# Peptides against a protein of PDB entry 5OK6, part 113

Target 1, 215 residues: chain A of PDB entry 5OK6
Amino acid sequence: ELPGLDSQWRQIENGESGRERPLRAGESWFLVEKHWYKQWEAYVQGGDQDSSTFPGCINNATLFQDEINWRLKEGLVEGEDYVLLPAAAWHYLVSWYGLEHGQPPIERKVIELPNIQKVEVYPVELLLVRHNDLGKSHTVQFSHTDSIGLVLRTARERFLVEPQEDTRLWAKNSEGSLDRLYDTHITVLDAALETGQLIIMETRKKDGTWPSAQL

## One batch from the design tools (peptide; made by RFdiffusion4, then SolubleMPNN)

Design b2_p21_7_s4 (from b2_p21_7, 11 letters changed)
Fold by OpenDDE base, seed 5:
Structure b2_p21_7_s4 (fold): chain B 215 residues (1-215), chain A 21 residues (1-21)
Amino acid sequence: as target 1 above (215 residues)
Amino acid sequence: ASTVSAEELEKHSAEVRKEEE
């Protein structure tokens, strides 16, 4: 059953549990297409439940680049294209109005950056390859706050590297050179890794030499 | 080296792959 319009407004727009609540690292937030959200605001502020301003189901179609992989369009801006809601507020709206059939929720995580919390709308997509087979890439998504050590572990797992095998990473830079990722404790952000960047996993030879030592 | 050419890597990768085949 739909709550009263004032109750809906208070549930979604409050500063404690609604849209205006403080961000907290690791929490889930959801994107809502701005036009739908503004229509909902107009509806609940109008005070008439029978108003022609009824927003209908949540439809985020304009935020997606494709309906196959459900990737977001590039360059979407908070407060222009979408609004962010905490999980509780999102689930209320979905329960009241529904979500367009077949559309997934656009869930994102709050990340902790130096001096700021942010909803990570665009995680980093890296192209993982082996040094000996550059033609076989695995696209893997990472947070900007993920460590290079996690990228390395993920690469090892994807390429079925044995626990006893020693491995290291290289990143292809914008100049077309490969930079070695020495520090595995720094983040993806600190390493300045970007979406679409090629990450090369090198495996140490049985003789204890590295393939790249011949370069 | 801490930095290598992508062209050198591509060449070497192709050589290593032929040795593993």
Scores: peptide ipSAE 0.185, ipTM 0.800, DockQ to the pose 0.618
Fold by OpenDDE base, seed 3:
Structure b2_p21_7_s4 (fold): chain B 215 residues (1-215), chain A 21 residues (1-21)
Amino acid sequence: as target 1 above (215 residues)
Amino acid sequence: ASTVSAEELEKHSAEVRKEEE
């Protein structure tokens, strides 16, 4: 059953629990297509439940680049293309209006950057490869706040590296060379890693030499 | 080296792959 319009407005736009609530690192937020949200806003502000301003089900179709992987379009702007809602507000709207059939929710995490909290709408997609098989990539998403150590652990897990095997990372740079990722404590952001970037896991040989030491 | 040529690594990768097959 739909709550009263004033109740809907208060639940979604309440500054403590709604759209304007403070961001908290690790919390889930959801994208809502801007025109739908504005239609909902007009509906609940109009005070007439029987109004022709009824927004219908949430439809985020215009935010997606594809319906296979449900990737977002590049260059979407908060407040122009979408609105961010905290999980509670999103779940209320979905319970009241529904979500378009077959569309996944667009869930994103709040991340902490040195001077700002933000919802990470675009996590970094890295192409993980082994040094001996550069043609077989594993695409994995990382936060900008994830450490290079996490990227390395993830690569080790994906390639079934044994705990006793020593490994290190290289990143393919814009010049077409490989830069060694020495510091595993820096973030993906600090390392300036970008979506689509090739990350090469090198495994130390049993003789204690590195493959790249022959280059 | 802190940097390696991608072409050299690709060549070496292909050599290592043949040794593991």
Scores: peptide ipSAE 0.182, ipTM 0.797, DockQ to the pose 0.622
Fold by OpenDDE base, seed 1:
Structure b2_p21_7_s4 (fold): chain B 215 residues (1-215), chain A 21 residues (1-21)
Amino acid sequence: as target 1 above (215 residues)
Amino acid sequence: ASTVSAEELEKHSAEVRKEEE
């Protein structure tokens, strides 16, 4: 059942549990298309439940690049293109109004950066490849807060590397050179890795040499 | 080396593939 308009407003906009609640690392937040959200605001502020301002189902279509992979458009701006809601508020809105048929929720995580918590709307998509087969990429998403060690483990898993095999990473830089990712304890952010960047996993040869040592 | 040319790596990768075929 749809709650009273004042109750909806308080539930979604309440600073303790609503849109204005503090961000907490690891929590899920959801994107809502801005025009839909503004229509909802107008509806609940109007005081008439039968108003022509009824927002209908949540429709995030304008936020997606495609309806196949459900990737977000690049360059979306909070407060202009979308509003961020905590999981509880999102689930309330979906329960009250529904979500457009076939659209997935746009779930994102709160990450902790050195001086700020933010919702990571754009995680880093890396192109993982093997040194011996640069043509077979695995696209994998990582948080900016994920370690290079996680990237390496993920690459090993995707390429079915045996536990006894030694591996290391290279990143293709903007100059078209490969930089070694020596420190596996730094983050994706600290390594300045970007979406679409090629990450090369090198596997040590059985003779104990590295393929790249011949370059 | 800490930095290698991507072009050199691409060439070497292509050579290694030919040895594995």
Scores: peptide ipSAE 0.176, ipTM 0.790, DockQ to the pose 0.578
Fold by OpenDDE base, seed 4:
Structure b2_p21_7_s4 (fold): chain B 215 residues (1-215), chain A 21 residues (1-21)
Amino acid sequence: as target 1 above (215 residues)
Amino acid sequence: ASTVSAEELEKHSAEVRKEEE
């Protein structure tokens, strides 16, 4: 059941769990398509529940580039293409209006950067490959705040590397060469890793040599 | 080496794969 219009407005915009609440690291926020949100604002501000301005179901279709992986379009801008809502506010809107059939929620995490908290709308999608099979990639999402050590562990898990096997990473750079990721304690951000970047996992041979030592 | 050519790696990877088949 829809609550009163003033209650909706207060809960979504001005509540302790409203749109303007402080970001906190690790919290979930959700994207809402801007035109739908503006239609909702107009509806609840109009004071007439029977108004022709009723927004209908939340429809984020215009934010997606595909309906298979539900990837966001590139270059979406907060305040222009979408608004960000805290989990509580999102769940209220979904409960009141519904979400378009078959569309997943666009959930994102708040990350802590050195001087700012931000909703990470675009996590880094890395192409993980093995040194001996460069044609077989695993696309995996990472936060900019994730360590290279996490990328390495994730690659080991995806490729079913045994615990006793030694592994290291290389990143394909913009010049078409491979840079070795020596420091596993730096972040994806500090390593300047980007979406679509190829990350090569090298496994040490049984003889104790590295495959790349022959290059 | 700290850096390797991707082309050299691709070539080497293809050679190693042929030796393993």
Scores: peptide ipSAE 0.188, ipTM 0.796, DockQ to the pose 0.565

Design b2_p21_8_s1 (from b2_p21_8, 8 letters changed)
Fold by OpenDDE base, seed 3:
Structure b2_p21_8_s1 (fold): chain B 215 residues (1-215), chain A 21 residues (1-21)
Amino acid sequence: as target 1 above (215 residues)
Amino acid sequence: MEKEIIHVSDEELQAHSESQR
């Protein structure tokens, strides 16, 4: 059974776990399509549970570009296209109204940037490849706050690199250059890596030479 | 000195990659 309309409003908007609560690094937040959320606001503010303003199930279809990988459309804007809810508020709404059948929740993490906390709606999607097979990419999402060391470990895992094999990364630039990602302690953000960028994992040869020495 | 930046065309990079298979 749905809670009373005033109770719904308090739990989602004004509660300790409501929309306006402070962001905390590492927490999960969820996207809700803006029109649905506005319909819900109108419903709970109207005071009539039998109102024609009932929002129905949460439907985020307009936020997705595809129903295969459930990728978000590019250029979505908070407050215009979607609202962000903390996990508790999201779970309340889903329990009350349901989520459209087959749609996954749009879960995102709060990240800590030097001066602000932000929900990372668009993590960096990198194309991981091996130096000897550039045509077989593994698309992997990384936080802007993830280290290059994590990118390297992830690449090693995806390509089943043995622990004793030595590997390093190169970022491919659009202008016909490769930049070695030699500092593994910097972040994806600090390295200025972009979505769709090709990241080449180079494996050291058995003779101790690097393949790139021939370029 | 180990190269930190390599200037290479897409065609050269592809040809190199194929040679390392």
Scores: peptide ipSAE 0.486, ipTM 0.930, DockQ to the pose 0.599
Fold by OpenDDE base, seed 2:
Structure b2_p21_8_s1 (fold): chain B 215 residues (1-215), chain A 21 residues (1-21)
Amino acid sequence: as target 1 above (215 residues)
Amino acid sequence: MEKEIIHVSDEELQAHSESQR
């Protein structure tokens, strides 16, 4: 059963637990399509539960570019295309109205950037490859706040690199160069890595030489 | 000094990669 309209409004819009609450790093937030949310606002503000303004089930279809991988459209803007809700508020709305059949929730994490917290709507998708097999990529998602060390560990794990094997990363840039990701303590953001960028894992030869020394 | 930036074309990189198989 749906809560009273005033109760719904307070639970979702309450500044302590609702959409206006402070962001905290590591928390999950969810995207809700803006038109649906505005219809919900109109419904609960109207004060009539029998109103023709009933929003129906949450439908985020317009936020997705595909229904296979459920990738978001590029260039979506908070407050224009979607609203962000904390997990509790999202789960309330889903419990009250439902989510469109087959659609996954659009869960995102709060990240800590210099001087600000934000919901990371667009994590970085990197194409991980081995230096000797550039055609076989593994797409892996990373936060902008993830370290290059994590990218390297993830690449090693994905390619089943033995612990005794020495490895390093190169970022392929659009200018026809490879930049060595030598500092593993910097972030994906600091390294200016972008979605769709090829990241080459180089494995050290048994003779102690690097394959890239031949370039 | 160990190279930190390598200037290489896509074709050269691919050829190099194939040679390391």
Scores: peptide ipSAE 0.484, ipTM 0.929, DockQ to the pose 0.621
Fold by OpenDDE base, seed 1:
Structure b2_p21_8_s1 (fold): chain B 215 residues (1-215), chain A 21 residues (1-21)
Amino acid sequence: as target 1 above (215 residues)
Amino acid sequence: MEKEIIHVSDEELQAHSESQR
């Protein structure tokens, strides 16, 4: 049964637990398509549960680029295309109205950036490859706050690198250069890595030489 | 000194990669 309209409004919009609540690093937030959300606002503010303004189920179709991988469209803007809700508020709305059949929730994490907390709507998608097989990429999402060390560990895991094998990363730049990601403690953001960027994992040879020494 | 930046074309990089198989 749907809660009363005033109760719905209060639960979703309440600044302590709703849409306006403070962001906290590591918490989950969810995207809601803006038009649906505005329709919901109009419905609950109208005071009539039987109103023709009933929003129906949540439908985020317009936010997705594809229905296969459920990737977001590029360039979506908060407040224009979508609204961010904390997990509790999202789950309430889904429980009350449902989510369009087959659509996954658009879950995102709050990250801590220098001086700000932000919902990371667009994590960085990196193309991980081995130095000796550039044609076999593994696309992996990373937070801007993830360390290069995590990228390296992830690459090692994906390529089934043995613990005793030495590896390092190179970022491929558009200018025909490779930058060695030698500092594993910096973040993806600090390294200025971008979505779609090729990250080459180099494995040290048994003779103790690096393949890149021949470049 | 280990190179930290390598200037290499896509073709050269691909050729190098293939040679390391």
Scores: peptide ipSAE 0.484, ipTM 0.930, DockQ to the pose 0.629
Fold by OpenDDE base, seed 5:
Structure b2_p21_8_s1 (fold): chain B 215 residues (1-215), chain A 21 residues (1-21)
Amino acid sequence: as target 1 above (215 residues)
Amino acid sequence: MEKEIIHVSDEELQAHSESQR
């Protein structure tokens, strides 16, 4: 059952638990399509529950580039295309109005960057491959704040690398070079890795040589 | 010192990869 309009406004539009609350690293926030949100604002500000301004169910269709993988369109802007709500506020709206049938929620994490917290709307999608089978990629999402060490561990797991096998990563760049990701403590951001970039996992040979030594 | 940057064409990289199977 829908709460009173003033109650809805207070639950969603507040600085402690609502839209305006501080970002905290690791927390989940959700995208809401801007026009729907504006319609909701107009509805609750109008003071008439029977108003024709009733927003209906949340519909984020315009934020998606596809309904198969539910990828977001590129270049979406907060405050223009969508608003960000903390999990509690999102769940209230979904409970009150519903979400369009078949649409997943657009959940994103707060990340901590130097001097700022940000909702990471666009995580990095890397194409993980083995050095000896470049045609078989595993697409994996990473945060910009994830370490290269995590990328390496993830690659090892995806390719079922045995613990005793020694492995390292190379980033393929667009300039026809491979950059060795030798520092596993830096982040995906620090390494300047980009969505769609090929990351090659090299496995050390039994003779102790690296395959790349032949390049 | 192990190379940190390798300049290689896509064709050379592919050929190398195939040779390591």
Scores: peptide ipSAE 0.488, ipTM 0.930, DockQ to the pose 0.612

Design b2_p21_8_s2 (from b2_p21_8, 9 letters changed)
Fold by OpenDDE base, seed 3:
Structure b2_p21_8_s2 (fold): chain B 215 residues (1-215), chain A 21 residues (1-21)
Amino acid sequence: as target 1 above (215 residues)
Amino acid sequence: MPKEVIKVTDEQLEAHSASQR
């Protein structure tokens, strides 16, 4: 059953879990297509539950570039293409109006940047490979705030590297060179890693030498 | 960022990778 229109408005806009609440790092927020949200606003502000302004189910189809991986289109802008809602607000709207059949929710995390909190709409997708098998990549998403150490640990896990094996990362850059990710404490952002970038995990040889020494 | 740089072509990298299998 749909709550009263005033109640809906208060829950989504002015509640403890309202759209304008402060961002907190690690929290989940959800994208809602802008036109749907504006239609909902008009509906609940109109005060007529029987109004022709009923928004129907949430449909984020226009935000997706594909329906296979459900990747977002590039270049979407908050306030123009979508609005961000806290998890509680999102779940209320879904419970009241439904979500288009087959569409996944567009969940994103709040991250802490040097001077701001931000919902990370576009995390970095890296192609992880081993130095001896460049053709077999594992595509993994990382936050801009994730450390290079996390990228390395993730690579080690995906490639089933034993704890005693020593590994390090190289980023393939557009200039055709490899940049060793020496400092594992810096972030993906600090390292300027980009979506689609090849990250090579090098494993130290049993003789104590690095494969890259032959390059 | 502290890093080392290796200049390598795609072909060189592939050849190297293949040699390490």
Scores: peptide ipSAE 0.450, ipTM 0.909, DockQ to the pose 0.808
Fold by OpenDDE base, seed 5:
Structure b2_p21_8_s2 (fold): chain B 215 residues (1-215), chain A 21 residues (1-21)
Amino acid sequence: as target 1 above (215 residues)
Amino acid sequence: MPKEVIKVTDEQLEAHSASQR
């Protein structure tokens, strides 16, 4: 059941639980296509429930690069292309108006950066490979705030590395170098890893030597 | 950040990788 227009406005736009609420690390926020949201605003502000300004179901189609993997288009800008809503507000809108059939919600997490909370709209997608099979990559998504240690653990898991095997990571640089990710406690952001970057997992040999010593 | 850097061409890296299979 659709609540009254004033109630809808208060529920979605309020500063405590709505669009204007403070960001908190780890919380889920959702993208809503800007045009739809503006249409909704016009509808609820109009005060006529039977108005021709009824927004219909939420449709984020214009935000997606494709409808197969549901990846976002690059370069989307908050306030221009989309608005961000906290989970509760998003779920209210979906319950009231529906979401376009077959379209997934665009959920993102709030991350903590040194001096700012931010909804991470574009996490980093890394290509994980083994040093001895560079052609077989596993694409894995990471937050900029994830540690290199997590990347390493993820790589080990994906490649079924035994617990007794020693491994380390190298980032392939476009400049023709491999940068060893020495410190596993730093973040993906600190390591300046980028989407599409090749991350090579090196496994230590039984003789105690590293394959990279031969490079 | 603590890093070790190896300068390597794509061809060298591929050749190395192949040798480690």
Scores: peptide ipSAE 0.460, ipTM 0.912, DockQ to the pose 0.806
Fold by OpenDDE base, seed 2:
Structure b2_p21_8_s2 (fold): chain B 215 residues (1-215), chain A 21 residues (1-21)
Amino acid sequence: as target 1 above (215 residues)
Amino acid sequence: MPKEVIKVTDEQLEAHSASQR
């Protein structure tokens, strides 16, 4: 059952727990398609629950580039294409209006950048490969705030590398170069890694040499 | 940041990778 229109507005827009609440690192926020949200605003501001402005179920279809992996379109802009809601507000709206059948929620995390908290709408998708099999990639999502060390650990796990095996990462650049990710303590952002970038995990040979020494 | 950089073409990289299988 839908709560009163004023109650809906307060729950969603209230600055303490609603859309305008401060971002906190690690929290989940959700994207809502802007037109739907504006329709909802018009509905609840109209004061008539029986009005023709009823928004219907949440439909984020226009935000997705595909319905297979449910990836977002590139270049979406907050306030233009979508609004961000904290988890509580999102769940209220879903409870009240429903979500379009088959659509997943668009959940994103708040990350801490040097001087600002931001909802990371576009995390980095890296293509992890082994140096000896570049054609078999594992696409893995990382935060810009994740360390290169985490990328390396993730690669090791995905490729079932034994603990005693020594490994390191190379980032493939478009300019025909490999950059060794030497410092594992820096972030994905600091390393300037990009979505779709090939990250090569090199495994040290038993003789103690690195395969890349032959490049 | 101290990065080692290897200049390599895609063809060279693929050939190298294939040799390491």
Scores: peptide ipSAE 0.460, ipTM 0.912, DockQ to the pose 0.834
Fold by OpenDDE base, seed 1:
Structure b2_p21_8_s2 (fold): chain B 215 residues (1-215), chain A 21 residues (1-21)
Amino acid sequence: as target 1 above (215 residues)
Amino acid sequence: MPKEVIKVTDEQLEAHSASQR
């Protein structure tokens, strides 16, 4: 059952569960397509529940570049293309209006950067490969705040590297070079890693030499 | 950031990778 229009407005726009609430690291926020949200605003501000301005089910179709992997379009802008809602507000809207059938929610996490909280709409997708098989990649999503150490551990896990095997990472750059990710304590952001970037896991040889020494 | 940089072309890298199989 839909609550009263004023109640909807207050629940979504105001209070601890509202759109304007402070961002908190680790919390989930959800994207709502801007036009749908504006239609909802018009509906609840109109004061008539039977109004022709009823927004219908939430439909984020315009935010997706594909309906297979449900990837977001590049270059979406908050306030222009979408609105961010905290989890509670999102769940209220979904419960009231529904979500388009088969369409997944667009959930994102609040991350903490040095002096700002931000909803990470675009995490970094890295292409993890082994030094001896560049054609077999594992695409893995990482937060900008994830450590290089996590990237390395993830690569080791994906490639079933044995605990005794020594490994390190190289980032392939567009300038025709490999940058060794030496410091595993820095973040993906600090390392300036980008979506689609090839990250090469090098495994130390049994003789104790690194394959890259032959480059 | 402590980084080692290796200059390598895509062709060189592919050839190297193939040699390590």
Scores: peptide ipSAE 0.461, ipTM 0.912, DockQ to the pose 0.834

